# Ledger of designs, part 132: peptides against a protein of PDB entry 2FGR

Target 1, 331 residues: chain A of PDB entry 2FGR
Amino acid sequence: SSVTLFGIVDTNVAYVNKDAAGDSRYGLGTSGASTSRLGLRGTEDLGGGLKAGFWLEGEIFGDDGNASGFNFKRRSTVSLSGNFGEVRLGRDLVPTSQKLTSYDLFSATGIGPFMGFRNWAAGQGADDNGIRANNLISYYTPNFGGFNAGFGYAFDEKQTIGTADSVGRYIGGYVAYDNGPLSASLGLAQQKTAVGGLATDRDEITLGASYNFGVAKLSGLLQQTKFKRDIGGDIKTNSYMLGASAPVGGVGEVKLQYALYDQKAIDSKAHQITLGYVHNLSKRTALYGNLAFLKNKDASTLGLQAKGVYAGGVQAGESQTGVQVGIRHAF

## One batch from the design tools (peptide; made by RFdiffusion4, then SolubleMPNN)

Design b2_p17_1_s2 (from b2_p17_1, 13 letters changed)
Fold by OpenDDE base, seed 1:
Structure b2_p17_1_s2 (fold): chain B 331 residues (1-331), chain A 17 residues (1-17)
Amino acid sequence: as target 1 above (331 residues)
Amino acid sequence: SLEEGLAELKKILEELA
């Protein structure tokens, strides 16, 4: 049996030029390059190729020292693994997000990530961004000549919101091909939730692909999220992402990523362009900088996610510029 | 269903093209 303590402390100085009132915000933010975290994990060899595992992980907020407390909401799983793959019990990334966010060159954090995994419809479920789920059972296959898959089911446990029942139920999975420089995946998911106290299905389909050319990596995502409401019509968003990264001088990495969010329910688009640089001071410590531009059209009010400084929206049709400069330390 | 998902994916790709 083994137990490993691990973590990341990522803290930055962040600036956005507009908030919901049109004013600038600046200060100390968190998780600009990687999500800050504290975790424990371990494995036990049970013999015959079977292993037991556990993983407990929570988010760290370095700017305020976790003033609101600490929990293991990032992951709290027990697992069995072997030649058959891995079965996990407990709160975790749902299989679709675990696989498909891997194509995001900004690691699903800071001001530069793909923001498609989002609650687009004021869904009242706690995890209506499609990223994690409570009461989750997951299964991940081994890699068979490149082919692999993951599946998950989360129990609703008869949770209700308004007249909606089965809130929190998740069913989803992905199929993928991972071989050498190539990765490609297709994910499908449905969550039961509520909007305005009424039953709503959050349907999600995502296609991702990347190719590592050595000198550079290209990555892309195509996604549709649809909150299917019985009354009021569907709230649909088509999200697109294309990114490139390249190593710099053996000690750094530059990243450029573009995303388009076509918000069909309000007939409005948002464009996101982010330039990032990471400079490795050591194996465990890096400096980084992110520069992001978010252009909202028409009724779009999206804001960059400068966690710890400002993560709210802007006025309809307004653009926002964000900057993060920070330190990431892993242990 | 998977078939419905694939149909939606096709629509997305058609919109992108």
Scores: peptide ipSAE 0.008, ipTM 0.465, DockQ to the pose 0.012
Fold by OpenDDE base, seed 3:
Structure b2_p17_1_s2 (fold): chain B 331 residues (1-331), chain A 17 residues (1-17)
Amino acid sequence: as target 1 above (331 residues)
Amino acid sequence: SLEEGLAELKKILEELA
């Protein structure tokens, strides 16, 4: 049996030129390159190729010392693994997000990530961004000649919001092919939630692919999210992402990523382009910088996620520029 | 329920086919 304490402290100076009032915001932010975290994990060899595992992980907010407290909402799982793969019980990334966010060159963190995994419809569920779920059972296959898959189901436990029942229920999974430089995946998911106190289904389909050419990596995502409402029509968003990364001088990595969010319910698009650089000072410590541009058209009000500084929206049709410069330390 | 969830997934897959 083993127990490992691990974590990341990632803190930055961040700036955005516009908030909801059109004013700039700046200060000390968190999680610009990687999400700051503290965790405990361990495994026990049960013999015969069977292992038990646990994983407890919570987010750290270095800018305020976790003023709102600490929890294990990032992951709190117990698992069994072996030649059959892995079964996990507990709050975790849902299989679809776990796999499909891997194509995001900014790792779903900071001001540069693909923002498709989002609550597009003012869903009232706690995890209506499609990233994590409570009461989750997950299964991940081994990799068989490149082919692999993951499946998950989260119990709603009769949770209600307004007249909506089954809130929090998740069902989803992915199939993937991971072989050498190539990765490709298709994910499907549905969550039960509520909008305006009324039952709503959040449907999600995501296609991802990447190829590592050695000198550079290309990555892409295609996603559709649809909040199916009984009244008022569906809220549909088509999200697209294309990114490239390359190693620099053996100690750094440069990233460039573009995303388009076509928000059908408001007939409005948002364009995001981010340039990032990570400079490794060691295996554990890195400096990084991100520069992001978000252009909202028409009624779009999206904002960059400068966590700890400003993560809200902007006025309709306004553009936002964001900068993060920080230190990431892993232990 | 699990059965309900599986049925819904099936329905989604059928709609996408």
Scores: peptide ipSAE 0.007, ipTM 0.380, DockQ to the pose 0.013
Fold by OpenDDE base, seed 2:
Structure b2_p17_1_s2 (fold): chain B 331 residues (1-331), chain A 17 residues (1-17)
Amino acid sequence: as target 1 above (331 residues)
Amino acid sequence: SLEEGLAELKKILEELA
């Protein structure tokens, strides 16, 4: 068998001009370009085209040295793979997020990413953002002429919150076409959770597409998240994203991305626009800068996610500007 | 279900138009 130690340390100086009190926040943050991580992975050839694998990965917080501890909550899987594809057992990205976040030009991290994969309803489940799940079984097909798919099921194991007795159960999957410059995917998922101690279904549908023109790449997402509550009405958010990226001088990449979050339950919208630049000093080390603007309308209180500095909301109807400048190093 | 998901997608597209 082979075992590889790997990781990313991404640390930045971050600034946001407004917190919940209307004050600025600044300091040292993490994961502005890529999520900082430490992991172990390996494979064993079992013969006949069959392989066993393991993957253990946890988040690193460079600003405080993981003061809250280290775990393998990013991924902790054992797998079998072969001509049939791959089966994974263990905590991981759910198939829908694994595929559909790939269209986010900001890699689902920092102040610029698509924020649709979110707990929009104060769900009480640990993973109500629809990104990962415990007790997960996943299956990924091979790519057949561009067509591929992924499916997943997570056991609730009778986890209860209030009167909800199936919290954490996930079922979902995607179908996709990935061929040359074109990628397109449709994802569907349902997760059982609780809101206010009552059973709630988190339903999610996401459509993503990208096209690489060589000189530039375009990417887009359409998503609806609906927390279906028996009492109090549904909490529905429609999220939209459109982004473009282009290489710069063979050593850099510029990115521009817009997102709209239409929060139906509060009849309020939020607009996000982010400009990013990555400068590769080497294959493993990069400098980066992000500039993001978030405009909340009406009752919307969304905040940019400057992890390690400030990731909270703002006052209703307020706008927020954020900056990150940092170093990313991969090993 | 897939059918419900597709129906919801249709609604989203209609709202977007």
Scores: peptide ipSAE 0.009, ipTM 0.493, DockQ to the pose 0.012
Fold by OpenDDE base, seed 5:
Structure b2_p17_1_s2 (fold): chain B 331 residues (1-331), chain A 17 residues (1-17)
Amino acid sequence: as target 1 above (331 residues)
Amino acid sequence: SLEEGLAELKKILEELA
């Protein structure tokens, strides 16, 4: 049996030139390169190729010392694994997000990530961004000559919001091909939620692919999210991402990523472009810088996610520039 | 097209839901 304490502390100085009032925000933020976290995990060999596992992980906010508290909302699972794959019980990344966010070159954090996994419709569910779920059972297959898959179901436990029932129910999964430099995946998911107190289905389809050429890596995502409302029409967003990364000088990595968010319900687009650089001082410590531009068109009000400084929206049609410079330390 | 492909996948999702 083993137990490992692990974590990341990622803290940065961040700046955005516009908030909802058109004013700049700056200060100390968190999670610019990787999400800051504290966790415990371990495994027990049960014999015969069967293993038990546990994983407890929560987010750390270095700027305020977790003033709002600490929890294990990132992951709290117990699992069995073997030749059959892995079964997990507990709050976790849903299988679709676990696999498809892996194509985000900015690791689904900071001001540069693909923001498609989002609550696009003022959904009232706790996890309407499609990233995690409570009461989740997940199964992950082994890799069979590159082919692999994951499936998940989350119980709603009769949670209601307004007149909506089954809130929090998740069903989804992915199929993937991972072989050498190539990765490709297709994910499908549905969550039950509420918008305006009315039952709403959050449907999500995501296609991802990446190829590592050695000298550079290319990655892409295609996603559609649709909040299907009984009244008021559907809220649909098509999100696209294309990114490239390359090692620099053996100690650094440069990343460039573009994303387009076509928000159909408001007939408005947002364009995001981010340049990032990570400089490894060691295996555990890195310096990093991110520069992001977010251009909102028409009624779009998206904002960059400078966690700890400003993660809100901007005025409709306004553009936002963000900068993060920070230190990431893993233990 | 991408839209057609997504529509097809959406149908599959709806059948599974």
Scores: peptide ipSAE 0.007, ipTM 0.475, DockQ to the pose 0.011

Design b2_p17_1_s3 (from b2_p17_1, 12 letters changed)
Fold by OpenDDE base, seed 4:
Structure b2_p17_1_s3 (fold): chain B 331 residues (1-331), chain A 17 residues (1-17)
Amino acid sequence: as target 1 above (331 residues)
Amino acid sequence: SLAEGLAELAEILAALA
């Protein structure tokens, strides 16, 4: 058997020009280029191509030293793997988010990521952003000539909120084609949750694709999220993303990503554009900078996620500018 | 339904093409 201790400490100075009161916020934030984490993982060869594995991973908040505590909410799995693929038991990324967030050039963190994986409807479930689930069983296929898939089911364990039952149930999966420079995938998921104490289904469909041209990479996402409520109508958001990245001088990477969030329930759009740069000082250490603009239209109140500084919304129709400059160190 | 979502996504794709 093997056990590996691993982690990332990513800390930045961040600024946003507007909060919910219209005031600027600035300070020390976390996870601007990669989510800061501490983890343990290991494998045991069981023979015959079968392996057992475990993975325990929690988020690190370097700005306050994890003042709110430490847990393994990022991942806490035991696994069996082999020629059949991998089965995981435990809290993890749901298959849809695991695959489809891979097209986000900002690694689903900081002020630049695709924000489509969100609780758009004040869902009362703990994971109504569609990213992770408790009580999850997941299965990932091997890659068969480029084709691969992942499936997951999370038990609700009869969790109730108000009159809603089956809260926390997840069912979802993706199919993908990953071959050389090309990646494409389609993900479908449903989570059962509650809004206002009433049963609500969070339905999600996501299409992602990327192509690596060597000199640059293009990536895109199309997503629809619907919180289907029995009363009050559906809360639907169509999210779009297009991004490009390119290596710079063999030691750096520049990224540009645009996203549009069409929030149908409030007939309002938000536009996000982010420029990022990562400079590798070594294999393990990088400097980075992000510059993001978020334009809310009409009733939209979205805010950039400057974790550790300000991650709240802004006033309706207000635009927000964010900056992060930081250090990422991996071990 | 998810099927309806798929149909709508297809429409979005068609509109973007």
Scores: peptide ipSAE 0.009, ipTM 0.538, DockQ to the pose 0.012
Fold by OpenDDE base, seed 5:
Structure b2_p17_1_s3 (fold): chain B 331 residues (1-331), chain A 17 residues (1-17)
Amino acid sequence: as target 1 above (331 residues)
Amino acid sequence: SLAEGLAELAEILAALA
């Protein structure tokens, strides 16, 4: 059996020019280029092409030394894999997020990422952002001439919130084509949750694609999220993303990404544009900088996710500028 | 349902075209 200890410590100086009161925030933040983490993983060859695996991973908060504690909420899985693909049991990224976030050039991290995977409706479930699930069974196919797929089901275990009795149930999956420079995927998911103590379905559809031209990569996402409520109508958000990245001088990468969040329930849009640069000092250590601008229109109150400094909203219709400069170290 | 999801996808794509 193999056991590998691994991790990332990513810490930055961050600034946002507006919080919910209209005041600036600044300080030491975490996870600007990659999510800081500590993990253990390993595999066992069982013979006949069958392998067992485990993966335990938790988030690290370098700015405060994990003052709120440490857990394995990023991933806590046991798996079997072989020619049939991989089956995983335990808390993990749901198949839809695992695949479709891969098109985010900011890797769902820092102030620049696609923010479509969000709790748009004050859902009362713990994972109403559609990223992870408890009690998850997942299956991932091998790649067959480019074609691959993933499917997942999470048990609600009769979790109740108000009158909702199936909170946390997830069903979803994706189909994809990954071949050479091209990647394209379609994901569908439904999660049971509660809003205002009432049963609510979180439906999600996401289309992603990318193409690597060698000198640059283009990537895009189209997503619709609906919180289907019995009372008050649906809370629908259409999210769009287009990004480009390019290697610089053999040691760096520049990224530019735009996202639009059309929040239908409040008839309001938000526009996000982010410029990022990563400078690799080594294979394991990088310096990085991110500059993000978020323009809220009308009733929109979205904020950039400067983790460890400020990740809350802003006043309705206000714009926010964010900066992160940091160090990422992997081990 | 899957059919509903595909219909919604088509609507989104049509809106972008």
Scores: peptide ipSAE 0.009, ipTM 0.527, DockQ to the pose 0.012
Fold by OpenDDE base, seed 3:
Structure b2_p17_1_s3 (fold): chain B 331 residues (1-331), chain A 17 residues (1-17)
Amino acid sequence: as target 1 above (331 residues)
Amino acid sequence: SLAEGLAELAEILAALA
């Protein structure tokens, strides 16, 4: 058996030019290039190609030293793996987010990521962004000739909010083709939640693809989220992303990503463009900078996620510019 | 439904192509 202690400390200086009041915010933030984390993981060879595993991972907030405490809410799984693939029990990324966020060139972190995996409807469930789930059982296939898949189910455990009695139930999965420079995936998920105390289904469909040309990588996402409400109509968002990355000088990477969020329920769009650079000082330590611009139209109030500084919305129709400059260290 | 969402997404793709 093995046990590995691992982690990332990612801390930055961040700035956004507008908060909800129209004022600038700046300070020391966290998780600009990668989510800061502390974890333990291990495996045990059980023989015959069967392995047991565990994974415990929590977020670190370097700017305040985890003043609100530490937990393993990023992942807390036990698993069995072998030629059949992997079965996981416990809180984790849901299969859809685990696979489809891999096409985000900003790794679902900082001010630059694709923000489609979001609670678009003031859902009252804890994980209404479609990223993780409690009480999750997941299965991941091996890669067979490029083809692979993942499936998950999370128990609601009769969690109630208002009149909703199945809050937190998740069912979802993806199919993918990963072969050499090409990756493509389709993900489908439904999560039970509540909006305004009423039962609501969060339906999600996501297409992702990437191709690595060696000199550059292209990546794209297409997503629809739909919060199906019994009263008030559906809250639908169509999200699009296109990104490119390229190695620079053997020690750096430049990234450019555009996203469009078409928020149908408010007939409003938001445009996000982010330029990022990572400079590797070593295999473990990097400097990085992100520059993001978010343009809200009409009633859109989206804000960049400068964690530790400001991650709230802005006034309707306002634009926001964000900057992060930081250090990432992996151990 | 998810099927409806898939159909809508297909329409979007067709419009973007």
Scores: peptide ipSAE 0.009, ipTM 0.555, DockQ to the pose 0.012
Fold by OpenDDE base, seed 2:
Structure b2_p17_1_s3 (fold): chain B 331 residues (1-331), chain A 17 residues (1-17)
Amino acid sequence: as target 1 above (331 residues)
Amino acid sequence: SLAEGLAELAEILAALA
């Protein structure tokens, strides 16, 4: 058997011009380009093309040294893999998020990412953002001439909140085509949760695509999330993303991404635009800068996610500007 | 239903096309 220790430490200086009170926030933040993490993983060859694996990964908060503790909530899986693909048991990214977040040019991290994978409805479940699940079984196919797929099911284990009795149940999957410069995927998921103590279904549909032209990459996402409530009507959000990235001088990458969040339940839109730059000092170390602008319309209160500095909302209809400048180191 | 969501997404895509 082999065991590998791995991780990322990503720390930044961050600024946002508005919080919920309309005041600026600034300080030392975490995870601006990649989520800081510490992990252990390993594999064992069992013969006949069969392998066992484990993966344990937790988030690191470099600004406070993990003052709230350390856990393996990012991933805690045991796996079997072979010609049939891979089966995973344990907490992980759900298959839909694992695949569809890959089209986010900001890697679902910092102030610039696509924010569609969100708890749009004040859901009371622990993972109502649709990113990860407890008690998860996942299966991933091999790549067959470009075609690949993933499927997952998470047990609710009779978790109750109010009158809801299936909280935490997940079922979902994706189909994809990955061949050369082209990637395209369709993901579908349903998660059981509670809103206001009442059973609620979180339905999610996501389409993603990217194309690498060599000189530049284009990427896009289309997503609908719907929290289906028995009382009060559905909470629906349509999210759109379009991004471009290009290499700069062989050592850098520039990224530009736009997102629109059409929040139907409050009849309000939010627009996000982010400019990012990464400068590779080595294969393991990079400097980065992000500049993001978030414009809320009407009743929208979305905020940029400057983790470690300010990740809350703003006043309704307010705009927010954010900056992150930091160091990412992988080991 | 999931099917309804797919239909809505298809409508959105058609409107964007």
Scores: peptide ipSAE 0.015, ipTM 0.564, DockQ to the pose 0.012

